# Designs tried in a protein design run: peptides against a protein of PDB entry 3J47. Part 70

Target 1, 121 residues: chain A of PDB entry 3J47
Amino acid sequence: IRLTNQLKSLKGLQSKLKDVVEYLDKVINKELPINHTILGKLQDVFNLLPNLGTPDDDEIDVENHDRINISNNLQKALTVKTNDELMVIYISNLVRSIIAFDDLIENKIQNKKIQEQRVKD
Target 2, 69 residues: chain B of PDB entry 3J47
Amino acid sequence: YEEKEESNLAATKSMVKIAEQYSKRIEEEKELTEEELKTRYVGRQDPKKHLSETADETLENNIVSVLTA

## One batch from the design tools (peptide; made by RFdiffusion4, then SolubleMPNN)

Design b2_p17_7_s3 (from b2_p17_7, 11 letters changed)
Fold by OpenDDE base, seed 5:
Structure b2_p17_7_s3 (fold): chain B 121 residues (1-121), chain C 69 residues (1-69), chain A 17 residues (1-17)
Amino acid sequence: as target 1 above (121 residues)
Amino acid sequence: as target 2 above (69 residues)
Amino acid sequence: YEEFLERRIEQLKLLLE
């Protein structure tokens, strides 16, 4: 459910960004007038996006480092974080698989002991 | 879209909590394995079953965490 | 952890015998 919701949100954002790019291209080509209301909302969205262009603002990088990759450098940092989280999950799954295998071996040993006892009776 | 974004934010917060709880879950898995070892020595099946069930629950929680990441 | 793993490996060896 959570992954499906994230994927749907990402697809919606991608479609909206494509529409904005198409609109901006039409405005540059003088085919359509600039819609100030849409541009203002887009500017607000860009202001909420981490600044990709200025490397000097050290403070903003720490809090948003956990969120989804909007820009290539921030996106790279977020990709690294996601990779680290996936690695922890992978190790956890491996440990659980080892424990489950250990339990299967123990069950097999117990079954063998029960069979040996039945043959002695 | 907004409901999914809120769900993703909640999932990210849950992942941080899962990372903290992961060490505790590993210790719980060890306790279950020790109980299985003791049960193997004592010849009782019940403690071994409980250990296996707790290990399975820990695995399921990790899979859910991976799917949320 | 290492001692636990070693004990588990020993139990696995006993099962395979």
Scores: peptide ipSAE 0.411, ipTM 0.840, DockQ to the pose 0.011; fails the geometry check
Fold by OpenDDE base, seed 2:
Structure b2_p17_7_s3 (fold): chain B 121 residues (1-121), chain C 69 residues (1-69), chain A 17 residues (1-17)
Amino acid sequence: as target 1 above (121 residues)
Amino acid sequence: as target 2 above (69 residues)
Amino acid sequence: YEEFLERRIEQLKLLLE
């Protein structure tokens, strides 16, 4: 469910971006007038996007780190953070699997002992 | 779309919390394995089952965390 | 924790024998 929602959101964003590109192309080709309201909203969205183009602003606050995919340098730091999180999840899954196997082995040993006892009786 | 965006934001906040809880989950998993070991020696099936269940819950939480990452 | 995991792996090997 969560992954499906994320994928749907990403697809929606992709579609919207495509519509914007198509709109901008039509404006450049003088086929449609410039919609100032749409452009203003797009500018706001682009301003909220981590600055892909200007390497110099070192100080931008740590908080916006979770938007993984779009901005390369911030994206690199975000990618590292994401990799670390994925690594933690992977290790946790391994540990849980080991515990589950341990329980299975114990159950198998117990079952074997019960069978051996039944053969002796 | 909006509902999914809200879900993604909630998932991101959950990831931060998961990072903090990860250390605790590892310790809980370790405690469960010790209880299983003790139960194996003592022959008490109940503590082992509880350990297994807690380990399973921890794994599920980790999987959900990965899926939200 | 590593030592615990190693011990558990050894126990699993003994069980599989």
Scores: peptide ipSAE 0.441, ipTM 0.852, DockQ to the pose 0.012; fails the geometry check
Fold by OpenDDE base, seed 3:
Structure b2_p17_7_s3 (fold): chain B 121 residues (1-121), chain C 69 residues (1-69), chain A 17 residues (1-17)
Amino acid sequence: as target 1 above (121 residues)
Amino acid sequence: as target 2 above (69 residues)
Amino acid sequence: YEEFLERRIEQLKLLLE
């Protein structure tokens, strides 16, 4: 369910971005007048997006480092962070699996012991 | 779309919480193994089962975290 | 952790016997 919702949201965003690009291309080609209201809203959205373009300003706001996908340079740093988190999760899963296997082995040993006792009786 | 965004945001927050709780989960896993060890000595099946269940819950939480990530 | 692993290995050996 969660993954499906995420995928749907991403698809919706992708479609909207495509529409914006198409609109911008038409405006550049003078096929359509610039809709100032749409552009203003889009600018607001872009301003809320981490600034992808300026390499020099050290204002890597540390707070937004967790948001993986939006800003290119920030996105790289966020991608690294995401990879680290995924690695931790992977290790955790391995550890849990090992514990589960250990318990299974113990259960099997106990069952075998019970069976051996029953054969001796 | 909004519901999915909300779900993704909740998932991301959950991942942060999972990272914070990861150390605790590792400790819980160790405790389960210790209980299993104790159950071998005492012959009480219940502590071993409880340890196994806690390990499984820990694993499940990790899987959910991965799926959320 | 090592002691835990060793104990688990011993348990596994007992299971395999």
Scores: peptide ipSAE 0.413, ipTM 0.840, DockQ to the pose 0.011; fails the geometry check
Fold by OpenDDE base, seed 1:
Structure b2_p17_7_s3 (fold): chain B 121 residues (1-121), chain C 69 residues (1-69), chain A 17 residues (1-17)
Amino acid sequence: as target 1 above (121 residues)
Amino acid sequence: as target 2 above (69 residues)
Amino acid sequence: YEEFLERRIEQLKLLLE
């Protein structure tokens, strides 16, 4: 459910971006007037995106590194954080799987011993 | 879109809490594994079963954490 | 903990054989 909602949100954003590109192409070709309201909302969205282009402001608080930064630098830091979290989850799942397999092995060994006793019997 | 964004924000806050709980769950999983090892030597099946159940609960919690991430 | 993981990996290999 959560992954499906994230995927739906991403698809909606992709569709909106495509509509903006198509609109801009039509404006360049003089087929449609510029929709100032859509462009203004898009500009607001871009302004909320961390500035992709200024490498120099090292000081912007490390705190926002946790949220999916669409901006390449912040996105890179978020990607690293996400990778670290995924790695921890992977290791945890691996450890749990190993524990579950150990129990299965012991159950199999016990079942084999019970079967061998029944045959002797 | 807004409902999904709210869900993602709630998930992110839950991930921070899950990271703390995860450290505790790893320690609980280790303790259970020691009980399984002891039970294997003593030949008592019951402690081993309990360890297996706790390991499974720990796995389920990690899967939920991954799905929340 | 590392020794425990190694023993468990070895048991898993034996179960798969």
Scores: peptide ipSAE 0.446, ipTM 0.848, DockQ to the pose 0.013; fails the geometry check

Design b2_p17_7_s4 (from b2_p17_7, 10 letters changed)
Fold by OpenDDE base, seed 5:
Structure b2_p17_7_s4 (fold): chain B 121 residues (1-121), chain C 69 residues (1-69), chain A 17 residues (1-17)
Amino acid sequence: as target 1 above (121 residues)
Amino acid sequence: as target 2 above (69 residues)
Amino acid sequence: YEKFLDSQIEQLKLLLE
């Protein structure tokens, strides 16, 4: 459920970004007048979004490491975070696998002991 | 979209809690393994199986939590 | 099998440290 909601949000954002790019291209080509209302809303969205797109300010504020990939530099930091999370998942899965194998081995040993006892009886 | 964004924010907050729970779950997993070892010495099959199942469930919840992160 | 189990338990302990 949560993943589905995140995916839907991401798809919605992607669609909106595509629409913005298309609109900007039309404005640059003078095919459409600049709609100030749409631009204002977009600016508000960009202001509410952590500074995603401005290439110049290389100052990666280290604090926002934990938030999901919105911008490329932030995306790099977020990629690192995602990698760390994936590592935790990997370690957890490995631990589970080891426990499961231990249980299987124990079960096998017990079964063997039961069989040996049956042969002695 | 907004509801999903709120859900994602809640999920992110939950990740911090998951990290804390992860430490606890790791300890629970260790306890389960020790009990399995002890049960192996006692020679009773049923307690070991239950412990193993509980460990698996705990780990499954951890994985789901990390994946949701 | 017992030796293998012991080795896996040791690996788990190492991972948890």
Scores: peptide ipSAE 0.476, ipTM 0.843, DockQ to the pose 0.014
Fold by OpenDDE base, seed 2:
Structure b2_p17_7_s4 (fold): chain B 121 residues (1-121), chain C 69 residues (1-69), chain A 17 residues (1-17)
Amino acid sequence: as target 1 above (121 residues)
Amino acid sequence: as target 2 above (69 residues)
Amino acid sequence: YEKFLDSQIEQLKLLLE
């Protein structure tokens, strides 16, 4: 469910971005008038995007670090954080898999002992 | 789309919480392994089952974390 | 089976180190 929602959101964002690009191209070509409401919303979105171009704003609020924003410099630090998190998740999954396997092996050993006892009786 | 965006934001916050709880989860996994070892020696199936269930819960949480990342 | 279990436990220990 969560992955499907994330994928749907990403697809929706991609479609919207494509529509905006197409709209901007038509406006530049004077084929359509500028929709000021759409432009205002786009500006708001761009302002919320981590400023990719200006290294100077040191006030990187800690909360924005977790977004895989495909934005190059802030993106690098965010990418490192994302990679670390993925690594932790991978290790945790591996550990859980090993524990589950150990339990499975123990259950098999016990089942064999029970079968051997039944054959002796 | 908006509902999914909200879900992704919640997932990101959950990821931070998962990172904070990671050390605790590792300790819980160790405890489960010890209980399994003890169950092998004592022959009590119930502690081993509990360990297996806790390991499964930990695995599920990790999978959810991966899906959120 | 016991040897296999022991090997997995050792792998888990190595991962936790």
Scores: peptide ipSAE 0.488, ipTM 0.855, DockQ to the pose 0.014; fails the geometry check
Fold by OpenDDE base, seed 3:
Structure b2_p17_7_s4 (fold): chain B 121 residues (1-121), chain C 69 residues (1-69), chain A 17 residues (1-17)
Amino acid sequence: as target 1 above (121 residues)
Amino acid sequence: as target 2 above (69 residues)
Amino acid sequence: YEKFLDSQIEQLKLLLE
């Protein structure tokens, strides 16, 4: 459910961004005037977003190194954090799997002993 | 869209909490393994079963954490 | 089976170190 909601939100953002790009292209081509209201809101969103669109500003905010994947520039720092979290989860899953396997082996050994005892009786 | 965003934010906050809980869960898993070893020597099935169940719960929580991340 | 279990426990210990 949560992942689906995040995906839906991301798809909505992607669609809006595409519409803006198409609009900007039309404005550049002098086909349509800029919708100032939509552009202003989008500009506000872009200002709140770590600068996704400026390829030149390598300034990854070092403080956000520990948090989840936000888009482009913050994405580098967030990627590192996500990798660390995924690694921890992976290790934890391995540990749990090992413990579960150990228990399974013990159960098999016990079952074998019970069967051997029944054959002797 | 807004509801999903809120859910994603809640998931992120939950992940931080999960990281803290993960350290504790690892310790709990170790304790359970020790109890299972002790139970193997004592020959009692019940403590071993409890250890196995705790390990499974710990694994499930980790999987949920990964899915939330 | 016991040897395999022991090997997994050892791997877990190494991961926790």
Scores: peptide ipSAE 0.484, ipTM 0.850, DockQ to the pose 0.014; fails the geometry check
Fold by OpenDDE base, seed 4:
Structure b2_p17_7_s4 (fold): chain B 121 residues (1-121), chain C 69 residues (1-69), chain A 17 residues (1-17)
Amino acid sequence: as target 1 above (121 residues)
Amino acid sequence: as target 2 above (69 residues)
Amino acid sequence: YEKFLDSQIEQLKLLLE
């Protein structure tokens, strides 16, 4: 459920971004007047979204610590943070898997010993 | 969308907490492994089983955390 | 099987280090 919601939100954002790009292209081509209301809302979203749209300006190493949903430079930082978190989760899963395998192996060894005892009796 | 975004934000915060908990879970896993090791020495199936179950639960929680991430 | 278990335990130790 949560993952699905995140995916839906991400898809919604992607769609909106696409619409913005399309709108901007149309404005550049003078095909449509700028819908100031939509643009204003988008601008507010973009302002709330850390620098998603401007890839060009300097790699400001904004070491912004907090992994939260802030956009591009922050999104890079967030992406790094997300990657780190995923890595930690991956390592944890690996460790758990190894423990589970150890238990499985031990159970197999015990079962084998029990079987050997039964054959000897 | 907004509701999902809020849920994702909460999930992300939970993931940070999970990262902290991960360190703790690693320690718990170590303890579990030690108990399993001790169970091998003691020959008592029950502690070993408990360790195994705890490891499985820890694994499951990590998987859920990954899926949430 | 015991050797495999020991190897996994060792891997766990290495991961925890």
Scores: peptide ipSAE 0.501, ipTM 0.861, DockQ to the pose 0.014; fails the geometry check

Design b2_p17_8_s1
Fold by OpenDDE base, seed 5:
Structure b2_p17_8_s1 (fold): chain B 121 residues (1-121), chain C 69 residues (1-69), chain A 17 residues (1-17)
Amino acid sequence: as target 1 above (121 residues)
Amino acid sequence: as target 2 above (69 residues)
Amino acid sequence: YELQIERQKKLLEVLKL
């Protein structure tokens, strides 16, 4: 359920970004007039997005580390965080797999002992 | 879209909680493995099966958490 | 990357305990 919602949100964002790019290309080509209302809303969205553009401002406020999606440098930091989380999950899955294998081996040994007892009877 | 964003935020908070619960689950998995080891010494099959099932459920929950992350 | 490796090592240590 959660993954499906995230995927739907990402798809919606991707579609909207594509529409914006297409609109901007048409405006640059003078095929359509600049819609100020759409641009204002887009600007608001970009302002809510961590600033992608300026390389020099080193002061990445540490607190907003949790939000995966937004901006390339922050997105790089967020990508690193996401990678760390994925790594923790990977290790967790590995450990569980090892436990499951240990149980499988035990079950196999028990089954073998039962079979050996049946052959002796 | 907004509802999904809120759900993602809740999922992230849940992931932090899952990390804490994960440490506890690892200990529970270890206890289960010790019970299996003890059951090998006692020769009873039933406790081992229950332990294996609990470990599998714990794995499934982590996989779902990973897929959600 | 080094911080990630250190975090992984700590997690592995907790799993071994």
Scores: peptide ipSAE 0.496, ipTM 0.848, DockQ to the pose 0.022; fails the geometry check
Fold by OpenDDE base, seed 1:
Structure b2_p17_8_s1 (fold): chain B 121 residues (1-121), chain C 69 residues (1-69), chain A 17 residues (1-17)
Amino acid sequence: as target 1 above (121 residues)
Amino acid sequence: as target 2 above (69 residues)
Amino acid sequence: YELQIERQKKLLEVLKL
């Protein structure tokens, strides 16, 4: 449920961003007038997204590679955090899998010993 | 959108707490695995079973953490 | 990491037996 909601929100954001880009392209091509209300809302989104729109900070580009288009600096910090969380989860799952497998091995060894004892009787 | 952002923020806070709890659970899982290894040499089944059950519980908690991430 | 690899190897060995 939660992952599905996150995916739905991300898809909604992506669709909205695509619509904004298409609108901006039409304005640049003089096919549509500049809608100040859309630009204001976009600017509000950029302000809520820490430093989405300042192209001058070279640090922003390095952050964008690992986490999808949240405002690049916050997105990078969140990407690093998510990578750390994913790494912890991965290691955890690996450790749990190893322990579960060790138990399966022990169960198999026990079953084999029981079978060998039954053959001797 | 706002409800999902709030949900994501709450999820992120929960994930930090889960990471701390997970680090502790990993240590508990290691202790149990050592006990299982010792019990394997002694030939008594009971400590190994308890270790296995705790490892499974630790795995389930990680899966829930992944599903909540 | 080495302990995990050793546990995985033991698991693979037991699954083959």
Scores: peptide ipSAE 0.425, ipTM 0.842, DockQ to the pose 0.013
Fold by OpenDDE base, seed 2:
Structure b2_p17_8_s1 (fold): chain B 121 residues (1-121), chain C 69 residues (1-69), chain A 17 residues (1-17)
Amino acid sequence: as target 1 above (121 residues)
Amino acid sequence: as target 2 above (69 residues)
Amino acid sequence: YELQIERQKKLLEVLKL
């Protein structure tokens, strides 16, 4: 369910971006009038995007670390954080798998002891 | 789309909490393994079952955390 | 890739402590 929701959100964003690009192309080609309200919202979105292409803003604002998709130096820091989180999750899954395996072995040993006792009786 | 975006935001906030909870989860997993070892020694089946269930819950939480990441 | 592997090794070391 959660992964499906993330995928649906990503697909929705991709569709909106495609619609925006198509709209901008039509405006450039003078096929449609400029909608100022759409352009204002796009500018707001671009301002919320981590600065694509300015090398100088080293100010890693700590709050923006969680956003996956940005190609820049900030994206690299975010990618590193995401990788560290994924590794923690991977190791935790491994540990849980080991515990579950240990329980399975114990259950098998107990079942064997019960069978051996039944053969002696 | 909006409901999924809200779910993804909640998931991202949960990832920060996962980093803090990770150490606690590892300790809980160790306690479960110790209870399993004690259950091997004492022959009590019930503590082992509870340990296995807690390990499974911990695994599910980690999987959800990976899916959130 | 090498930097990622080094970070993974450090995380594994911390988890073993």
Scores: peptide ipSAE 0.504, ipTM 0.856, DockQ to the pose 0.022; fails the geometry check
Fold by OpenDDE base, seed 4:
Structure b2_p17_8_s1 (fold): chain B 121 residues (1-121), chain C 69 residues (1-69), chain A 17 residues (1-17)
Amino acid sequence: as target 1 above (121 residues)
Amino acid sequence: as target 2 above (69 residues)
Amino acid sequence: YELQIERQKKLLEVLKL
């Protein structure tokens, strides 16, 4: 359910971005007047998006490490955070797998001992 | 979309908590492994089974956490 | 990708310690 909602949100964002690009292309081509309200909201969204474009301001320590991948530096930071989380989960799974294997090995050893006792009787 | 975004935000916050819980789960897993080791030494089958079950539950929770991440 | 792999290696190293 959560993953599906995240995917739906991401798809919605992607669709909106596509609509923006299409709108911008139409504005460039003078086919449609700029819908200032949509553009304003979109510009607000883009301004909340960490600036992709200025290589020099890369050093702005956007302290907002924790919040949503809306924009590229933040998106990069969030990608890093997501990667770190995935890594933690991966390691957890490995550890659990190791424990499960240890139990399996012990169960096999015990089964072998039971079988050896049955053969000796 | 907004509801899903809120759910994703909650999921991300939950992931941070899951990372902390994961560190704790790793420690719990170590304790379980130690208890399993102790159970192997004591020859008590029941604690070993309980440890195995707890390890499996811990694994399942990690998988769910990965899927949620 | 390389930075992510390096972070993964560091985390793996910390877990092995």
Scores: peptide ipSAE 0.504, ipTM 0.861, DockQ to the pose 0.024; fails the geometry check

Design b2_p17_8_s2
Fold by OpenDDE base, seed 5:
Formats: structure tokens, C-alpha cells, sequence
Structure b2_p17_8_s2 (fold): chain B 121 residues (1-121), chain C 69 residues (1-69), chain A 17 residues (1-17)
């Protein structure tokens, strides 16, 4: 369910971005008048998006590290964070797998002992 | 779209909580392994089964965390 | 995942001994 919602959100964002590009192309080609209301809303959306385009402001506000994939430098830092999270999950799964295996080994040893006892009786 | 965005934000907050819970789950997993070791010495089958079940539940929770990631 | 499978296989082997 969560993955499906994320995928739908991403698809919606992609569609919106496509519509924006198409609108901008029509404005550049003078096919449509500049709709200031749409542009204002788009600017608001872009301002709410982590600034993708200005390489010069080194003030990486550390607090926004949890927000997925919009700015390339922030995205790189977010990618590193995502990799770290995935690594932690991987280690966790590995540890659980080891414990489950240890339990299987113990169960097998017990079963073998029970079988050996049955042969002696 | 908004409902999905809210769900994703909730999922992200849940991941932070999962990291905290992860430390606790690791400790619970260690306790289970110790109980298994103790049960191996005591020769009682029942504590070992409970340990295995708790380890499986912990593994399932990690898989869900991976899927949420 | 593969490493976990290999560890499980090794532990199974040790248990069979």
C-alpha cells in the first residue's frame, strides 16, 4: 500500500512537471499568454522545492536531510542517508537471519538427539 | 496525491522510529539467543521455541522496514 | 541475501557433522 501511494505521488509529480514544461514551451512559442497565476503557483512550488539550481549557497540546512530526492547536492546527501539506512536494514536482516539459522541448528541437534534416544530404547 | 504524500511523510517518520526500535529489537534478539543457550544447557524445549518465534517476528519487522525504505 | 543463505548453508553443514 505505501509503495503504491509513493509511486502514485511520483507519477502525479511527473505529470505535473510535464504539464509545466509544455506550458513553458507554449509561452516561449507565444502560443499562450503568460498566465501569471499559474506561474505564481509554479514559483511557489519551486520555492518549496529545495533549490535545485544554485550551486553557490553552501548553507546546507542539516534539518531537511529526511526529505527525498529533489536537489542534486541535497539529493547526494539524501542518497548517502538513504544508503546508510539501507545498510542498517541490511545488517538487521543479516543478524535476524543468523539467529534464525542458529535456532534451526539447535532444533536439528535436538531432533537428532531424540532420534538417537529412540534407537537406543 | 495529497493522501499519498501524507502517507509517505508518515512512512518517513516511521523510519526514524524504526531506527530507535531497531536498537531495542537487536537487544531483544540478543536476549533470545541467550535464552536459547540457557535452554540448551537446561534441556527444556519450550524457551527455545519462544526465542525462535521472537526472532522471526523481529525479522518480519525488518523486512517491513526495508519495504518502507 | 546471498551471504545469509551461505551462512545458513555453512551452519547446516556444521550441524550435519
Amino acid sequence: as target 1 above (121 residues)
Amino acid sequence: as target 2 above (69 residues)
Amino acid sequence: YELNIERQKQLKEVLSL
Scores: peptide ipSAE 0.484, ipTM 0.847, DockQ to the pose 0.012; fails the geometry check
Fold by OpenDDE base, seed 3:
Structure b2_p17_8_s2 (fold): chain B 121 residues (1-121), chain C 69 residues (1-69), chain A 17 residues (1-17)
Amino acid sequence: as target 1 above (121 residues)
Amino acid sequence: as target 2 above (69 residues)
Amino acid sequence: YELNIERQKQLKEVLSL
């Protein structure tokens, strides 16, 4: 359920971004007037997005390095954090699998003891 | 869309909390393994079953954390 | 350490059964 919701949200965002690009292309081509209200909202969204497109090297704000997939330049630091989180989850799953195997082994030993007792009776 | 985005943000915040709780869950898993070992010596099946169930719950929580990442 | 060793011993015994 959660993954499906995330995918749906991402698809919705992708569609909106595509519509914006198409609109901007039409404005550049002088086919349509600039809708100032839509552009203002988009500018607000882009200002809230870490500046993916400005190659100015200096102020990669170090603090936001830790969180999920916001696009290109911040994305590299976010990828490192995501890898660390995935590694922790992987180790946890391995540990739980080992415990589950230990329990299965114990169950097999018990079952064998029960069978041996039945053969002696 | 908005409800799913809110759910995803909540899931991300939960993942950070899960990472903090992960160390505690690993310790709890070790304690459960010790209890199973003690139960083997005492011959009580119920503590072993409870340990296995807690290990399974710990695994499920990790899987949910991975799916949230 | 001893507890882990005994657990490993029991696991090996079960795998041998």
Scores: peptide ipSAE 0.455, ipTM 0.842, DockQ to the pose 0.010; fails the geometry check
Fold by OpenDDE base, seed 1:
Structure b2_p17_8_s2 (fold): chain B 121 residues (1-121), chain C 69 residues (1-69), chain A 17 residues (1-17)
Amino acid sequence: as target 1 above (121 residues)
Amino acid sequence: as target 2 above (69 residues)
Amino acid sequence: YELNIERQKQLKEVLSL
């Protein structure tokens, strides 16, 4: 399930990236005028990577600027949350590893003490 | 797309719950380590062993959480 | 962080013993 959802997200991103490339190629070939607003949004997407959402070319009404800012803020918040979760997991694993190591050291000390007692007898 | 967003939201909520459980497990692990230290001074092996076992269980749960994340 | 450092120090001491 999780891998499937990740794959679906990646496929969606790939499709969107392809559309962006096609648009850029048309602009380079002068088949379409350079839309500075689209380029600015693309730059914002690149800075916010992994940004998953190119809106379709046709409905870029003025209302979309606020929606894009909201989407970017949400994505940033999700990224921060993910980083915090990963940090907690990392610290937890480190602590557990240290405790396990402490136990190993204690076991080694005990074994050494037992050997020293056997040599004295 | 919407189904995936809903799934991601559910996964995020599950991760928050896992983080809370993990915080509690870390505290339990610390308590066990203190008991082990006390037992080492008293010369009794049993509390130390129990602490070690609980620490190992906590470690295993974190590894599973990392693999699931 | 300080607790982890102290634990590591104890581990090193135990190992040297």
Scores: peptide ipSAE 0.464, ipTM 0.844, DockQ to the pose 0.013; fails the geometry check
Fold by OpenDDE base, seed 4:
Structure b2_p17_8_s2 (fold): chain B 121 residues (1-121), chain C 69 residues (1-69), chain A 17 residues (1-17)
Amino acid sequence: as target 1 above (121 residues)
Amino acid sequence: as target 2 above (69 residues)
Amino acid sequence: YELNIERQKQLKEVLSL
């Protein structure tokens, strides 16, 4: 359920971003007049979403790791963050698996000792 | 979309918390392993079992964290 | 999962020694 919702949100964001890019391209090409209302809403989205959709390639460097919902540069940063989180979870699962395995080994050792003791009796 | 976005935001905040707690969980896991090791030396099944159970719980929490990521 | 399986194999091997 959560992954499906995240995927749906990402798809929605991707579609919206695509629409924005297409709109901006049309405005740049003077095919459409600048719709100030749409632009204002986009600016509001960009302001709420620092470094999201400004096409300027240069500002890759901006710091803020955190918030998933925000556009492409932040989406890259969020993708990196998500990858880091997944990596942490993976390592944690690995560690837990090792501990569980160690316990199984110990149980097996104990069982062997019990069996050896039973053979001596 | 918005409900999923909100859920994803909550999940991300949870993941950040998980990441922050990850070091703590690793330390707790180490402590459990040490207790298991101690239990191996003492020959007391109960502490070792408890360590194993805690390790399993830690694994389960990590799996849940992965599923929530 | 594969790494965990490999670790389990290694631990099983160590336990069998």
Scores: peptide ipSAE 0.480, ipTM 0.852, DockQ to the pose 0.012; fails the geometry check

